# Peptides against a protein of PDB entry 5HOI, part 78

Target 1, 351 residues: chain A of PDB entry 5HOI
Amino acid sequence: FRYMPFSPAGTPFGFTDRRYLTMNEVGYVSTVKNSEQYSITVSFFDVGRFREYHFEDLFGYDLCFLNEKGTLFGQSKTGQIQYRPHDSIHSNWTKIIPLQAGERITSVAATPVRVIVGTSLGYFRSFNQFGVPFAVEKTSPIVALTAQNYRVFSVHYSQFHGLSYSLSELGTSSKRYYKRECPLPMSLPNINSDMKKDANLDYYNFNPMGIKSLFFSSYGDPCIFGSDNTLLLLSKWRSPEESKWLPILDSNMEIWKMSGGKETTDIHVWPLALAYDTLNCILVKGKHIWPEFPLPLPSEMEIRMPVFVKSKLLEENKAILNKKNEIGADTEAEEGEEDKEIQIPVSMAAE

## One batch from the design tools (peptide; made by RFdiffusion4, then SolubleMPNN)

Design b1_p13_3_s3 (from b1_p13_3, 5 letters changed)
Fold by OpenDDE base, seed 2:
Structure b1_p13_3_s3 (fold): chain B 351 residues (1-351), chain A 13 residues (1-13)
Amino acid sequence: as target 1 above (351 residues)
Amino acid sequence: SVPASEKIKELLS
């Protein structure tokens, strides 16, 4: 095993001069090798909201995280990071993360309010969106990061304990843990079975953990998509004792169903995001399990599990709140109620 | 976006 730079839905070069550094619901970041330099393009799915831009990369960025406000780049070996706002009104900034001998940046994440850097030695570094540092924490070795607003989902790897995860909130004054280095029940790539196909070996060498992507859902639930093509969602994470991983989608099974039971071993799901009840993904046909160029349009795959119940309960709760406001009940809406986890009734979780 | 069921039909055609 070796620590490799991880970016959400990043693809290997394979035998090409180009790859995706990252992709999600916002867009996709590509890099092309041009001799000793790289040309990076930041592309968007909503071409009406965003303009594609490119720049020359002299550093060889191998880490990337895209959000609605900017793109974070990182170089795993040198410790250089760069944040590029999509809006030209805001300045780019660059920083060098101090690395120990043999330490690598393994993952980076950025939200409109936070920048996070994780390392192979388990240094967790937090910054604001302007690159001002908040803290350095020592954790188990970080292999993947994602973030939404102030929340960070981190995946850790220990030789002795395997995969673990943390869920934390990076407030202004302190880091809160909802989950701290808890076991992550994700299957690792099976080297012996999967290595019979050369394409799987190339991908394994790029991403030894087999984490195709991790993201927060539109509801703020941590999601991870492993090499087994199962989407896991962390449910009830606000209640430490009730928190559980839900296998909300077997994508191989759903492809098989949607094909009408045909052979679909050459059709692959590449995860982008979970929006409400739909997995936003790229469907790929071919030898490689990852998208090539040009990037196909994203596909929406419906998930059958209780995320449907969350949308309905949110709509119902909004409708109840609106009715209460119409009835003139001076219920002081305690500002604290918006962050209550929508409890799915046990009866609706069984359908 | 395209429904996955439609995209799978396209890919299998």
Scores: peptide ipSAE 0.600, ipTM 0.964, DockQ to the pose 0.587
Fold by OpenDDE base, seed 3:
Structure b1_p13_3_s3 (fold): chain B 351 residues (1-351), chain A 13 residues (1-13)
Amino acid sequence: as target 1 above (351 residues)
Amino acid sequence: SVPASEKIKELLS
């Protein structure tokens, strides 16, 4: 096993000079190898809201994270990171992360308010959006990161314990853990069965964990999409004893159903984001399980799970709050009530 | 975005 640089929905070069560094619901970042240099393009799905931009990369960035405000780049070996705002109002900044001998940056994440760097030795480094450091923490080796607002979902790997995850909040003064290095019940790539196809070996060498992507849902739930093409969602993460991973979508099964039961072994889901009850994804046909160039338009795949209950319960809770406000009850609406975990009734979790 | 069911029909045609 080798620690490889991970970015959400990043693709390998394969036999080409180009790849996607990352992609999500905001857009996609591509890199093209030009001799000793790289040309990076940051593209967006909402072309009315954002302007595509490109730049020459002299460092060979192999890590990337895209958000609505900017793009974070990283070089796994040198420890260089760069943040590029999408607007021209805020300046780009560059920093060198100090690495020990053999240490690699394995993942980076950025929100409009936080930058996170994880390493193969388990150094977790947090910064603000301007690259001002908050803290350095020693954890188990980090293999993947994603972040939304102040929350960070981290995946860890130990040769002895396999995969674990943490869920933390990076406040102004302190880091809070909701989950700390708990077992992650994600299936690892099966080297012996799947590696008989050269295309699967190339992908495994690029991403030995088989994590195609990880993100937060629109409801702020951690999601992970593994090599088994199952979307896992962490439910009840605010309640340590009730928290569980839900297999909310078998994407191979849904493709098979939507085909009318035809052979679909050459159709692949590439996950971007989970918005409410829909997986935003790229559907790919071919030998490679990842998108090639040009990038197809994103597709929406409905999830048939009780997450539909979260939307209804959110609407019902909003309707209850609005009715309480109309009745003129002097209940100090503590601003903290919007972040209460929507309890799915046990009866609806069984369908 | 496009519905996945429509995109799958397109890819299978």
Scores: peptide ipSAE 0.602, ipTM 0.964, DockQ to the pose 0.588
Fold by OpenDDE base, seed 4:
Structure b1_p13_3_s3 (fold): chain B 351 residues (1-351), chain A 13 residues (1-13)
Amino acid sequence: as target 1 above (351 residues)
Amino acid sequence: SVPASEKIKELLS
């Protein structure tokens, strides 16, 4: 097995000189080979909020994570990372992550407050947004990372145990685990069935875990989208005993339904984000399961799951809070109430 | 963003 650099929704070069390093709801990062150099472009879906920028990459960045404040780049072999704020207020910074012999950076993540580096040996390195280190932890080998605010969703791989996941919060002084190396019930790519198509082999060589993307939902729930094109959401992660992965969307089935039951073997979902009850994705038609250039506009695919109940409960709770504030009840909203998981009534989870 | 149902119709046309 070979650890490959993973970035959320990153695409292979295939037969081209260009690929997406990463893409999400904020935008997409592309790289083009220019002889021995690369030209990187950071593009945004909200062109009114953000300005596209580009730079020459002399290092060959193969890892990327895009957030609303900046872009983190990494070079899996050299250990170089670079953070580039989207604004000109904050300076770019570069750091070399010390790597052991044969160790690679396998994934990077960045939030406005944290930078995370995961390695093939399971070194989990945390930094602030300025590249000041907090800690180094030894975990199982990291294959994927995503982060939102202070929370990190990490995917681990063991040859003996397969895929596992962790959900952690990176405070200033300590790391808290909500989940620590728990089994991840995601199917790995089936080499024998899927590799009958050359395009699937190219993708497998790029991403042997088949993790197309992972992200936090708009509600802060960890999401993962595997090679089976099923969106998994981690529900009830605050309650260790109640936590479960929910298959919230079979995207192949939804494409089939939306086609009117036509053959859709050439239509693929490329996941970007989960916003409320909609999967933001790129719909791709063609031989390759990933988007080519130019990037198509994102599509919204509705999820029929209890997330709709969460949205209603959030709206109801906001309406209740707003009414309480209008009535002049000094309910000190303890900062801890926003972090309560909205309990979906058990009755609605069975329909 | 575009509704996935519309995009699929476009892709199948």
Scores: peptide ipSAE 0.601, ipTM 0.964, DockQ to the pose 0.584
Fold by OpenDDE base, seed 1:
Structure b1_p13_3_s3 (fold): chain B 351 residues (1-351), chain A 13 residues (1-13)
Amino acid sequence: as target 1 above (351 residues)
Amino acid sequence: SVPASEKIKELLS
């Protein structure tokens, strides 16, 4: 097995000189190979809030994480990382992560308050947003990272135990675990069935774990989207004994339904984020399961959340509405949406 | 953003 650099929703070069390093709800980062150099562009979906910028990359950054305040870049082999704020108020910073022989940075994540670096040897390195180190922890080999605020979702891989995950909070003085290297019930890509198509082989060589993306929902729940095109959400993670993965969306099934039952084998979901009850994604038609250039506009796919997740959303929405009503906004509470029957797919109701 | 149902209809046209 070869550890590859992972970035959320990153795409391979394929047969082109360009790829997406990462994309999410904020925007997308592209890189173009130009001889011995790369040109990186950081683009945004909200063009009114953010200004697109570009720079020359002399290092060949193969890791990226985009947030609302800046972009973190990493070079998996050299250990170089760079943080670039989107604004001109804060300075860019660069540092080298010390790597052992054969060690690679496998994933990076950044929030407005934390920078995280994970490696193929399982070194978990934490920094503040200015690159000041907090700690180094030895874990199982890290294959993917995402972060929101102080919280980190990490995916680990062992040849003996398969995939595991951790959920941690990076305080000022200590790391708290909500989950520590627990089994991750995600299917790995099936090499033998899928490799009959050259496009699947190229993607597998780029991302052997098949993790298209991982993110936190708008509610702060860890989400992962694998090669099976199922969106998994970690429910009840605050209660370690009650914590469970929920298959909240089969995207292949939803595409099939929305097509009216037509053949949709060439239509692919590329996940960006989970905002409330909608998967923000890029819908792609073609041989490649990933978006090409130019990037299509994001699409919103409604999620049929399980009853238990919907009840929490209703409680949170009621709490938001009650707070709005206390502020004197006469928003008539449309009582009528409580009774929308959650059609559990018959395939989930038959056990 | 565009509703996924509309985008799928566009892609299948």
Scores: peptide ipSAE 0.600, ipTM 0.963, DockQ to the pose 0.673

Design b1_p13_3_s4 (from b1_p13_3, 4 letters changed)
Fold by OpenDDE base, seed 2:
Structure b1_p13_3_s4 (fold): chain B 351 residues (1-351), chain A 13 residues (1-13)
Amino acid sequence: as target 1 above (351 residues)
Amino acid sequence: SVPASEAIKELLS
């Protein structure tokens, strides 16, 4: 097994000189080989909110994370990271992560408030948005990271224990764990069956874990999309004993249904984000399971699982709160109540 | 964004 640099929804070069370093709901980052250099372009889906920008990459960044405020780049071998705010008012910064012999940066994540670096030796490094270090923690080898605000979803791999995950919050003073190296029930790529197609071998060599993407939902739930094309959502993660992975979408089955039961073996879902009750994705037709250039427009795939219950419960809870406020009950709503996990009634989880 | 059902119809046409 070889630790490879992972970025959310990143694509291989294949036989081309170009690839996507990362993509999500905000946009997509592409890199093009130009001799010994790379040209990086940061593109956005909301062209009214953001302006596309490009720069020359002399380092060969192979790690990327895009958020609404900036782009984090990393070089897996050298340990170089660069943060580039989208706004030109804020300065770019560069840092070298100290790596041991054979250590690689395997994943990077950035939020408006945190930068996270994970390594093949399991060094978890946290920084603020300005690259000031908070801590270094030793974990199991990190293979993937994503982050939202102060929360970090990390995927770990051990040859002895397989895949595990952690969910943590990076406060100002300490790291809190909601989950710490718990088993991740995601299927690994099947080398024997899937590698008969050259396109699958190329993707496996790029991403041997088969993690197409991982992200937080709009509700702050950790999501992962594996090689089996199933979207897993971590439900009830605030309750250690109640937390479970929900297979909220079989994307192959949904494509098959939407086709009217036609053969859809050449249609692939490339996941971007989970926004409310919809998987934002790129639909790809062809031999490669990943999007080529130009990038197709994102598609919205409705999820049929009880995330519909969260939106409806949020609306109902807002309506109940508004009614309570109209009734003049001077209940000091302590700021701490907004982070209560919406309990889905068991009756609505069975449909 | 485009509904996936419409995008799939277009891809299959």
Scores: peptide ipSAE 0.466, ipTM 0.941, DockQ to the pose 0.591
Fold by OpenDDE base, seed 1:
Parts: sequence; structure tokens; C-alpha cells
Structure b1_p13_3_s4 (fold): chain B 351 residues (1-351), chain A 13 residues (1-13)
Amino acid sequence: as target 1 above (351 residues)
Amino acid sequence: SVPASEAIKELLS
């Protein structure tokens, strides 16, 4: 196993001189090899809010994270990171992360308020949005990072324990863990079965963990999309004992259903984000499981959560409560239950 | 964004 630089929904070069460094709901970052240099383009889906920009990359950035305020770049071998605000009002900054011999930056994440760097030796480095360091923590080897606001979802790998995850909050004074190196029940790519296709070998060499992407949902739940094309959502993460991974979408099954039961072995989901009850994704047809150039328009795949969408259940419960209140039943509803995560009825697991 | 059901129909056409 080799620690490879990971970026959310990043693509390999394949047989081309270009790839996506990252993509999400905000946009996509591409890089093109120009002899000894790279040209990076930061593109956006909302062309009304953002202006596309490009720059020459002399460092060969192989790590990227895009947010609504800027793009974080990293070079896995040299330890160089650069943050580029989308707005020209804010200055770019560059920093070198000190790396030990053989250490690599494996993932980077950035929010409007935090920058996070994870390494192959498990150094978790946190910064503010201006590159001022907060802390360095030693964890298990980090293979992937994502962040939303102050929250960080980290994926760790141990050769002995496999995949684990952490969920933490990077406050101003301290790091809080909601989850700390808990087992991650994600299937790893099967080298023997999946590598029979050359395209799968190229992808495996680029991303040995098979993590196509990880993100936070619009509700702030950690999501991960593996090589099995199943979207996992971490439910009840505020309650350490009740927290569970929910397989909220089998994307292969949904493609098959939407096709009317046709063969869809050449249709692939490339995940971008989870917004409410919809997976924002790129649908890819072809030999490669990743999008090529030009990037297709994003597609919205409805998640039939067997979990009543917390919103629909909250709306239905509000509607039931409002109907009960209209019927004049003086039930003293104690105010305190607003934050209770709604329990899924057992009966829907059997269809 | 396009509904995935429409995008899949287009990809299968």
C-alpha cells in the first residue's frame, strides 16, 4: 500500500495531460501539464456568483480543496500549500508544511474559517483561513479529509485495523472529538476482481482506498462514497453510542432502476455533494469511472432514504402537532425535545 | 442541475 494524495472527487490523469484536482457542489479545479509546469483552472457551477480563474503552477499541486471562499492547494511531497481566495480582495498565502523523511501530505481541507492538513504519518495540522497555525496533533495515518465550518471529517488507515474515521470540531481554543478513530465500515477496493479492467487499475493506483469523495451533507452529516458506489451517511454523530453509518444510496441500483432495468455497467456516479435528499453527482458513461473533459452538467439523484427525511418527519410531526393543537387536546408538550434525532421505524428495513 | 432520471435516459439514448 502507498499513501496517495487524496482530494474529494479528484480524477487521475489517465492517458491525458489533464485531470480534475477536486470537484464538489461549488465547482471543479482542473490541472493541465504544460511541459515542466501545470496550468490550474478553478471553475464554478454558479457562474453568476463566481468568476473562473487560472494560474501557472510551478510546484505541481496534487492536492486540492474547493470551498465558497477559496481554493486550497497542496504538494504532497514538498509540503507546500497555497490558499487562493476567489475574491481578489483577499491575498493568496503560501506555507511549507514541515515533513519528515518519507512523510507525505495525504489530504487537505479548507473552510472559510479553517485549513487542515493531514499526513501519511498521521500529523493533523490545523490553521485559520490566513494560515496561522493552531495545533499539531498526532493521529493514525490520515488518508482523506473534508471540512465544513469548524467540523472536520477525517479518514484514517492502519494496516492492522483498516479504515477508521474521526469527527472533530476545531473551536478557537480546543479541538473537540465527536468521534475519534472509530471503525469505518467501508469496503476497500478488491484488487483481484476490480483490477481486471485497465481503467480500474489506473484508478486504484491513483486512489487505493477507493474513496471517490467525502463531504458533509447540507445538514452537516459526514458522508463518504466508496468504490462500491454506496453513499454512507453518519447518523446520530452527536450521540456517540447511537451513531451509525447509514447506506442511504446504492447508486448502481438507482441507475439500474432509472434505466428501466437495462444494463448500466458503463454508467457511473461521480459524487459531488449531498444537498438535503439529493445526491449532486456527475453521471459518466464510458470505460473510465471518472468524468473526462469537458465536465458534464451535474445531475441530482434523489435519495430514497428509508430514513424518513428528517425534514419530512419534522414537517409531518409539526403537522401532527398542529392538528392535535387544533383539536384542543391540552397535552402539556414539554419544550425540551427539539434536538432528538427521530428514530427510524424498524418495519421499513424489510422491503 | 439535471434530474438523474433524465440524464440517464439521455445517456442510454
Scores: peptide ipSAE 0.467, ipTM 0.941, DockQ to the pose 0.614
Fold by OpenDDE base, seed 5:
Structure b1_p13_3_s4 (fold): chain B 351 residues (1-351), chain A 13 residues (1-13)
Amino acid sequence: as target 1 above (351 residues)
Amino acid sequence: SVPASEAIKELLS
């Protein structure tokens, strides 16, 4: 097994001089080989909110994470990282992560408040958005990271235990675990069946875990999209004994249904984000399972359960709160209720 | 964004 640099929805070069370093709901980061250099472009879907920017990369960044405030870059072998705010108000910063012999940065993540670096030896390094270090923790080897606000979803790989995950919160004083190196029930790429097509082998060599992307939903639930094209959502993660992975979308089945039962073996979902009850994704037609250039417009794929039930319960709770406010009941809205997990009634979870 | 059902119809046309 070889640890490869992972970025959410990153694409291989294939036979081209260009690839996407990462993409999500905010935008997409591309890199182009230019002799001994790389040219990086940070592009956005909301062109009214953000301005596209470009720079020359002399380091060959192979790791990237995009958020609403900036872009984190990393070089897996040298340990160099760079954070670039999207605005011109905040300065860019660079840092060298100390790596041991044969250690690589395997994933990076950034939020408006945290920067996280994970390595092939399982070093978990945390920083603030200005590159000030908080801590170094030793975990199982990290293969993927994503983060939202103070929360980090990490995927680990062991040759003995396979895939595991952690869900942690990086507070001001300490790291809290909601889940710590728990089994991740995601299917790994099947080398024997799927590698009959050269394009699948090229993708496997780029991403041997088959994790197309991982993100937090708009409701703060960890999501992962594997090589089986199933979207998994971690539900009830605040309750250790109740926490479970839900297969909320089989994207191959949904493409098949939407086609009217036609052959759709050349149509692929490339996941970006889960917003409310919709998977934001790129639909790709062709030999490669990843988007080429130019990037197609994002598509919205509806997810009926359990996210729709969660949305409906939120609307019902808002409607109840609005009615209480109209009745002049001084219900002190305890500021603590925004982080309560919505319990889906058992009766709605069975349909 | 485009509904995936419409985008799939376009890709299959």
Scores: peptide ipSAE 0.467, ipTM 0.941, DockQ to the pose 0.593
Fold by OpenDDE base, seed 3:
Structure b1_p13_3_s4 (fold): chain B 351 residues (1-351), chain A 13 residues (1-13)
Amino acid sequence: as target 1 above (351 residues)
Amino acid sequence: SVPASEAIKELLS
C-alpha cells in the first residue's frame, strides 16, 4: 500500500498528458502537462454564474478541491497549497505546509469558511478561508477529506484497523466530533479480482483506496462512493448511537435496470454530488472507469432512499416549509408526494 | 443535467 494524493472524483493521466484534478456539482478542474509545467483550467457547469479561468502551474499540483467560492490546490510532496477565489475580490494566497520526512499531503478540502489539509502521518491542519491557521491535530493517517460549511468528513487508514471515518465541526475556538475514527464499512479494491483489466490496475495505482469521491449531500449527510460503485450515506450522525451507513445506491444495479437488463459492463458511474434524492454523476462508456476529455454532460440518477431516510428528509422539508411560511414566503408545497410507495434499495431488500 | 435513463439509452445506441 502507498499513500497517494486524493481529490474528489479526480482522474489519472492514463496514457494522456491531461487529467481532472477534481470534479463535483460546481465544476471540474483539469490539468495538462506541458513539458516541465502544467496548465490548469477551472471550468464550471453553470457558465452563467462563473467564468472559466486558467493559469500556469509550476509546482505540479496533484491535489485539488473546488467549491462555489474558490479552488484549493495542493502539492502532496512539497506541502505547497494555493487558494484561488473564483472572483477577483479576494486575492490568491499560498502556504507551505511543513512536512516530515516521507510525509505527504494526502487530501485537501475547502469551504467558503475553512481550509483543511490532511496528511499520511495523520496531521489534520485547519485554516480559515484566508489561510490563517486554527489548529493542528494528530489523528490516524488521513486518506481523504471533504468539507461543507464548518463540517469535515475525513477518511482514515490504518494497516491494523483498515478504514475509519470522522465527522467533525470546525468552530472558531474548538473542533467538535460527531464521529471520531469510527469503522468505515467500505470495501477496498480487490487486487486479485478487479486487476484483470489493465485500466483497473492504472486506477488502483492512482487511487489504492478506490474512493472515487466523497461529499456531503445537499442535506449535509456524509456520502462516500467506493470501488464497489455503491453510494454510502451516513444516516443519523447527530445521534451517535443511531448513526449508520446506508447503501442508498448500487450504481451497477441501477445502470443494469435502466438499460432494460442489457450487459452494461462497460458503462460506469463517476460520482459528482448528491442533490436531494438524485446522484449527480458522469456516465462513462469504455475501458476506463473515469471520464476522459471532453467531459460528458452530468447525468442525474434517482436514489431510492430507505424509508427512514426519506421520512427524515420529509420531516426536515416540512420543518423548512413551516419556517418559510412563518417568514411569509408563499411556497406552494405540492402535498402529493406523501403516498409514493418508498422503494427500498435492492441492496436493503436482499436481507 | 440529463436523466441517467436517457443518457444510458444514448450510450447503448
Scores: peptide ipSAE 0.467, ipTM 0.940, DockQ to the pose 0.667

